# Designs tried in a protein design run: peptides against a protein of PDB entry 2AUS. Part 253

Target 1, 323 residues: chain A of PDB entry 2AUS
Amino acid sequence: ADIKREVIVKDDKAETNPKWGFPPDKRPIELHIQYGVINLDKPPGPTSHEVVAWIKRILNLEKAGHGGTLDPKVSGVLPVALERATRVVQALLPAGKEYVALMHLHGDVPEDKIRAVMKEFEGEIIQRPPLRSAVKRRLRTRKVYYIEILEIDGRDVLFRVGVEAGTYIRSLIHHIGLALGVGAHMAELRRTRSGPFKEDETLVTLHDLVDYYHFWKEDGIEEYIRKAIQPMEKAVEHLPKIWIKDSAVAAVAHGANLTVPGIVKLNAGIKKGDLVAIMTLKDELVALGKAMMSTQEMIERSKGIAVDVEKVFMPRDWYPKLW

## One batch from the design tools (peptide; made by RFdiffusion4, then SolubleMPNN)

Design b2_p29_1_s1 (from b2_p29_1, 15 letters changed)
Fold by OpenDDE base, seed 1:
Structure b2_p29_1_s1 (fold): chain B 323 residues (1-323), chain A 29 residues (1-29)
Amino acid sequence: as target 1 above (323 residues)
Amino acid sequence: MLSEEELKRIRELDEEARRLRREFEERAK
């Protein structure tokens, strides 16, 4: 679910200088790429790392990183953050995922029983990470947010599933098969969502990137490559946000922690320990950090560290030093 | 830059991804 977060205004008189910064819509094409994220349709076959390596070669990039591994055989939504935006993929690690999966049952089961049992897997499940996971292979709970059965054709069950980050659909299908009493395996899997990235008009193929880069470099047409790359701010849309004064931007861009006086507005429901995006009043991503206060504490307090700044994205020179 | 063979391989892979997407979209209706 797109969590519409309420915005609480702390300083209704705060203005922003239009001459400072580079709003996402006003970045020159080279700068847009430097702070870009591709919503890639990863093909089945290659690893996520191979695909990132291809993107780097296609777009002549020094750095890129993906917003959460897809297995070689898994297709669909793979966010790929570019160059200076590469570290923004950390915002996508905790983000919910959606998949469409084809489950093959190893025996005949009445449709009513399939539907009933699959509904019981909505909520908390216990999983062990697969051997290929960089995560320690300990049992852990994960949330299944929803299961939507799309089609039942004999032993083949097509379903949509929304899950907490690091839920293993293969393991889910195995457990569903056990609960049905016949066993099951994952026949096909496609990722349809990774946080704010979904199957929409921003989804592009590797071939699209080849063509669009060619149109830019050979024909001087930047429109296609501009549309194919999302601003890095897209990768933080699902995070709670804190908007800061122009006078606080340069300090945060230098790696200073955000203090309470720098806050203009913020989302409701921030808890201590949450990953938050620090934004300018022009919706530019300054930094990611850890909330050191709740939303309520950030409203009520006159001073103190609001956010421990972990990752700066904004260049130090986009806003003047006002301290 | 990619080789012509790599570009051919990418096209084949992307066609397969599009096929799978369409299959899921058709069966979801």
Scores: peptide ipSAE 0.428, ipTM 0.901, DockQ to the pose 0.924
Fold by OpenDDE base, seed 3:
Structure b2_p29_1_s1 (fold): chain B 323 residues (1-323), chain A 29 residues (1-29)
Amino acid sequence: as target 1 above (323 residues)
Amino acid sequence: MLSEEELKRIRELDEEARRLRREFEERAK
């Protein structure tokens, strides 16, 4: 989320019709919910699945999905995509995560040694997935982007950690404990970030959702529930984007692949095989797809398939068929 | 709709999450 991607303009004369589509800021409340993502503060105790089931019952939804499992005991940032947006969670699964963790050491270790050893765990680590994971128990590398020690209180070490998706903090703490020579376990874990979703003013509890839904349905006050739900476009902020002509939107919304002539502007640094978000000129998410060209190829070529469209989000009728 | 028991449980769980968040925010300063 933090890397500002350069935007390369391919067609500086491309305009958009203000009557077409529904920009994220202009959706009626029902439509906003249908294309929404909740930045949920998942409480410790329930599974991520139980929490999603509660949200569906609170908001009277047919479908929802979460942006990456938190273990029952783990609290914090759980993006929950709603209804038509449910499939946007696929953009969040590969996204980096941040946690605050409490590590309990099984022996006394000098603070300087704790700091030195924990710093050595920044970078690439070798992990074996836990038994309870749906992932094959093969050894794999994972990136630890940073470790920030917040507090050391005797045997208790509070730290912030940024990690590649599917890094197991429990396993990291176990290996740190082994490296310290005393052993360690994870006492507490909170997720503070999942890609573009973080602990901020958009973070809401299940109870907040109960109250805000009540205010809307019984008192006619939409403001609270509107603020509690982010547009689905939030869930793709960390992806490279391709913005398309109004004339290309309906074709992509029908599941057609994006061709090079449809591109108005795009982010720099797209590689073949990257997951990309296809956007309108009003920053509406049309689809997710796989880049079939680099950014450079999309600029230089006059024709060809730029994106293999995998998941369409936009309804087929928001933009007219112009073919 | 949730039951009264489920609503009570949610409130208790969310209060715990809010306490934990505040504790970590205070210790991070």
Scores: peptide ipSAE 0.427, ipTM 0.901, DockQ to the pose 0.824
Fold by OpenDDE base, seed 5:
Structure b2_p29_1_s1 (fold): chain B 323 residues (1-323), chain A 29 residues (1-29)
Amino acid sequence: as target 1 above (323 residues)
Amino acid sequence: MLSEEELKRIRELDEEARRLRREFEERAK
């Protein structure tokens, strides 16, 4: 998520009308909620779906969705996209995750051996999804980006782990235990990161949402609920971006594919087939789509479909129809 | 709207999450 992508400017003269759209920081509270994502601290116990159902009841919402399932016993960062933003979770599902895990070893192992063996699990690992997973139980590779041992206390190993989406930490710990020769199980697990969402000042609890919604509805104080909800644009910060002309926004908001002439600037390193965020010059999310060209092709070509628009988020009326 | 029982349950669950967070934050230092 933290890879700064270079921005290549294709049209340095492109301006934006300040009267059009609603920048993420300038949305009325109702609109902010409609296009919001909560960085929820999911408690241990409930399913991610139960928690989403509670959020819908707390905030009086019709729709919400989560950015990647946490098991019932797992706590921590659960992005919950609201209302019109609900489908932005498709950007978060494939995003990298970080966890803090407590592994309990079933026998005594020298610390040096623990450290050495756990280091071997950095990189590509082969996993089989658990029986309770909705995912087909096929062997698959997953990336472990890093393992950081935080503490070793006898048979208890506390560690931080960065992983590719859909890596099962329980399975990782089981395999580490097998490699150590004594066996191991996952005692505790907390998710500390889900793509751009992490344990920071934006992390809120279910009870915070109850209180903040009450302050807004009963006391007229919107500040707390406004701060508790991130703009949907937060959920796409980790994606490569393409910024478009004001004249292209309404067409894309109507579901038209983005053509090369509509591009003002774009991130470097876009490949054909990548999920990309189409943004206004005010950093408003218009749509998610599939890149049909590389960054280089989008620079060099004068015409063609740059992005196949898969999901529109922006309302059709925020920008004028200029076609 | 949530019931008082649901609100109580949410508070208890969130307190547990906060305890677990603090424990990991303390042990990670």
Scores: peptide ipSAE 0.411, ipTM 0.895, DockQ to the pose 0.891
Fold by OpenDDE base, seed 2:
Structure b2_p29_1_s1 (fold): chain B 323 residues (1-323), chain A 29 residues (1-29)
Amino acid sequence: as target 1 above (323 residues)
Amino acid sequence: MLSEEELKRIRELDEEARRLRREFEERAK
């Protein structure tokens, strides 16, 4: 679910200067790319790193990063953060994922039993990462948020699954197959969601990027490449937000921690230790940081460090220094 | 810039991805 977070206003008189910053919809095309994230339809076959390398070559970029590895054989939603936005992938790595999976059973199982057993895998599961994973092979719990069976055709089970980040669907299918008593394997897997990125009108292929870049560079048509690249702010939509005064923006952009007086409005339900997005009143991403206070503490207190700023994205010159 | 061979490979890969997507969308209805 897109968690619609309540917005609590702390300063209802706070205004923003329209001359400062570059709102996500007002960035020149070059700047839009520099602060962009592609919702890539990763094809099956290549590694996520290979695909990122191709995007860098297609779009003539110095750096890019992906919002969570897809295995070579896995297709679908791969967020690729570009240039100055590259580090925004830190917000996407811990984000929930959705997949459509085809499970092939190694024996015949009644449909009622398939449905019953798969329902038992909703909730907490124990997984051990595979040897090929960059993750340490420690036993860990992972949450399966939901399993939705889409189709059962004999031994083929098509299902949608929502999972906590770093849940291995291949391992889930293996365990389902064991619980069914016949064994199973993952025949096909597609990622349909990675945090705020899903299968929608923003999903683009590598070939689309080739064509759209060509239309821009050779024909002067910016529209296609502009639509193909999302603003970096898309990559933080799933995070709790804190909106700050124009007077606080430059300090945070210089790496200063956010203090309570700088807050204009904030989402409800922020806890100490949460990853939060610090935003301007124009919904520009300034920085990511760790909440040092709850929402309630940020409302009630007049002073103190609200957010420990970890990653700055906004350039230092978009807003004036007011100190 | 990509080579013609790399561009061909990308097209083939994207066609396969589109096929698989359509198959899942059809079976999910």
Scores: peptide ipSAE 0.425, ipTM 0.901, DockQ to the pose 0.881

Design b2_p29_1_s2 (from b2_p29_1, 17 letters changed)
Fold by OpenDDE base, seed 5:
Structure b2_p29_1_s2 (fold): chain B 323 residues (1-323), chain A 29 residues (1-29)
Amino acid sequence: as target 1 above (323 residues)
Amino acid sequence: MLSEEELERIRELDRRAEALRADFEARAA
């Protein structure tokens, strides 16, 4: 669920200087790319790493990273963070995922039984990671948020599934097949969502990126490549946010921890230990960090470390040092 | 820069992804 987080204002008089920083919608094209994330439609066939390597070659980039591996045969939503934004993928790895899957049953099962059994797989499931996974093969619990059956055609079951990060749909289908008594396998899989990234107007192909980069470099038309790349701030939309004073931005950009006096507004429901996004009043991502206080503690306290800054994204010179 | 072979491979792969998307969209309707 896109949990709409309430915004609590701590300082209603805090203003921001329009001359400082680069708001996500006002970055020059080169800077936009340096702080960009592509909502890529990964084709079936290549690995996620091969696709990232192609993007780096297409866009002439030194660095890029993906927001969570898709298996070679799996298509769909692969967020690819670029250059200075590369490490924003750490915000996407724990994010929920949605898939559309085609399950093939190895025997005939009445439709009513298919529907009944698949509904039992909503909620907590026990999974063992695949043999080829870099993850230790320990049994782990995962959440299936929902299963929506789209079509049943004999032995073929098309369904939508929302899952906790690191849920293996192949293993889910195998267990459904066992519960049905006939066995099953995953015929097709497409990822339709990865946190804030979904199948929408921002979804682009590798071929689109080739064309759009060409239009920019050869024809001077930046519009297409600008639209094809989302600001890195998109990759943190699902996180709880803390907005800070202009006077605190440069310190955080230098790697200083966020202290309580720097907070202007924040989301409700932050717990100690949560991953949070530190934002400017212009909705620029300064850093990711670990909350050292709850929302309530950040409101009530006058001093102390609110966020342990783990990863800075903003350049040190976008805001002046005001300390 | 990509080779022409790599570009043709990408075009073919993207067509397969689009076809699969379209199939799923049509069957979900």
Scores: peptide ipSAE 0.468, ipTM 0.919, DockQ to the pose 0.899
Fold by OpenDDE base, seed 3:
Structure b2_p29_1_s2 (fold): chain B 323 residues (1-323), chain A 29 residues (1-29)
Amino acid sequence: as target 1 above (323 residues)
Amino acid sequence: MLSEEELERIRELDRRAEALRADFEARAA
């Protein structure tokens, strides 16, 4: 998620009208909530669906969605997209995840052997999804990006792990235990990252949301609830971006595909088939779509469909229709 | 709106999450 993508400028003279749109930092509080994502600290116990239902009731919302299921017993980072932003969670589903896990070994193993064996689980692993998953129980590869052992206390191993989306840490721990020869189980698991959302100052509890909503509605203090909700644009920070001309925004907001002439600047390394975020020059999310061209093709070509628009977020009236 | 029982449940659950976070942060230092 933290890889700074190069930005290639196609039109260095393109300007944006400051009167059009609502930049993420300039949305009225009601509009900010309508286009918001909460970086929730999901408590252990409830399902991700129960927690989303609570948020809807706390904030008096019609709809919300989460950026990837946490098991009931798993705590930590659960992005919850609100109202008009609800479908932005599709950008978070494929995003990498980080966890801190407590593994309990079923026998004594020398620390050097623990460290050596756990290092062998960095890279590609073969997993079978658990029965309770909505995913077909086929053997599949998953990437473990890194394993960082934080503490070894006898049979208890605390470690940080970065993984590809849909890697099962419980299964990883089971396989580590088998490789160690003693067996192991997952004692605790916390998600510390989901794409651009991490444990930082933006992480809030359900209780925080209760209090902050109360301060806004009863005391007229919007500051807390404003800070507790991130703009939906946060949920696409990890995606490759394409920035478009003001004259192209309304067409895309109406569901038109993005054509090459509308592009002002774009990230390097876009491939055909990639999920991309279409942005205004004010860093407002217009839509998500599938790249129909590479970055290089979008630079070299004068015309054609650059992005097949899959999901529009921006209202149709934020920018004028210029066609 | 949540019931008082739901609010108390949330507070207890959040305390558990915070305690677990704090434990992991302390052990990672």
Scores: peptide ipSAE 0.465, ipTM 0.921, DockQ to the pose 0.869
Fold by OpenDDE base, seed 4:
Structure b2_p29_1_s2 (fold): chain B 323 residues (1-323), chain A 29 residues (1-29)
Amino acid sequence: as target 1 above (323 residues)
Amino acid sequence: MLSEEELERIRELDRRAEALRADFEARAA
């Protein structure tokens, strides 16, 4: 579920200069690409890195990065952040994921038992990362938020699953198979969601990108490539946000920590240590950082470091230095 | 830029992804 966070206003009189910055909806096409994220339908077969390399060649880009590895055989939602937005993928790594999976059972099991056992796998599970993972192979707890059985056809079980980031569906299916007593393996897997990116009208294929880039470069039609690329701000929609004064933007864009006086409005429920997005009043992403205060502390205090700025995205010149 | 061979490979890969999506959507209905 898109967690609707309440917005608390600290300064209801704060205005923004319309001449400063580049709102996500008003970027020239070249700038839109420089600060873009593609909601790619990754095909089965290639690695996530091969697909990112193809996107760079298709769109004539120097840099790109993906919002969380899909195995070669896994298809579906792969966010690919472009150029200056490349580092925004760090916001997507901790985001929840959804998959549709086909599980093949190694024996016959009554449907009622399949349904009962799969329901028991909702909640906290213990997993070990596979050998090929970029993470240390240690046991870790992960959340399964929901399992929805879509179809049971003999030994084939199609299901939707919502999981915490870095839950291995292959390992989940293996454990379900063990609990059923017959064993199981993952026959097919598609990722249908990665945080704010899902199967919707923004989902594009590699060949769509080829065609849309051609229409722009050869025919001067930018509409298709513009729609195929989301603003980098899309990649932080799932994070708690802090909106800052125009006078604070340039300092944060230079890597200064956000202090309490710079805050205009913020989401409820920020805890110390949370990853937060620092936004302008025009909903432009300035930076990602670590909250050094709770929402309540940011409201009650008149001074202090609110956010330790970790990653700046906004160019230093979009807003004037007002200090 | 991609070669024609790479483009044909991409088209084939994307068709496989679309077919799998369509199968899952049809079975979920």
Scores: peptide ipSAE 0.468, ipTM 0.922, DockQ to the pose 0.910
Fold by OpenDDE base, seed 1:
Structure b2_p29_1_s2 (fold): chain B 323 residues (1-323), chain A 29 residues (1-29)
Amino acid sequence: as target 1 above (323 residues)
Amino acid sequence: MLSEEELERIRELDRRAEALRADFEARAA
């Protein structure tokens, strides 16, 4: 979801040294790749793991990881985090997803009834994960944020659906079919969004990556491969953020917890236990962590641990130690 | 590096993804 979060400023006089760090837009190409995420259009057929393996071979990478499995037959948005950014996929796992799905009904149903019943599936639904999922097969509630019917052609219903992470569209379609009284199955599925990654100008194919890597390595043209890879900061856009003083960056980059005095500005609505992104004043991702305070507590308190730092991304030497 | 056969396979897979996207976009209009 495009959650516009209010920004609360604690220190309006805080400045940043332009010589420290590497802002996302100013990284040398090699460093950009090391801290990159590809918005891949995953083709239907291969597994998400096979596609990640191909990307590693195409781009000559040691490590990569994906921001949430797509089934072999499912196409569309697969965020693939590269090298030092590989762990940023943890921010994408809990992120909302959008799909376009083709549902085939096993009987004739009036269009008005289709529309009415599908509207009832907006909100909270109970699902059981499929056998093939790595997730424990316990009944769980999931949110369907919206269902938008795009087309009804006899027994074929094309619809857009926004869902909470780990909602199974195949199961949703099965339950819709049961509610309609005729049964249904999922004919086609494409993922159109995974958190901040969507179908836009940043979406690239495997073939694009082959060509763009070739242009860089053989022709010295970095523009295409630079454009094809998003900075890792893209993968945390949907998270609440805390921006920290230059003097706090090196400590956090060394794995120290963020304390309240280090905070310059922060998003509203942070709750204790939330996953948050710790950012520099240049919008560089320092670390992911668990909020130990609410936004309000971080404003009101003069001291204490604000964030338990779980994953550091920033190198230790980008900012000086000022302690 | 990928083999030429793998590259051909990728090109074919990507064409299928594009065709499916285009179909969905056309039907959503």
Scores: peptide ipSAE 0.473, ipTM 0.922, DockQ to the pose 0.912

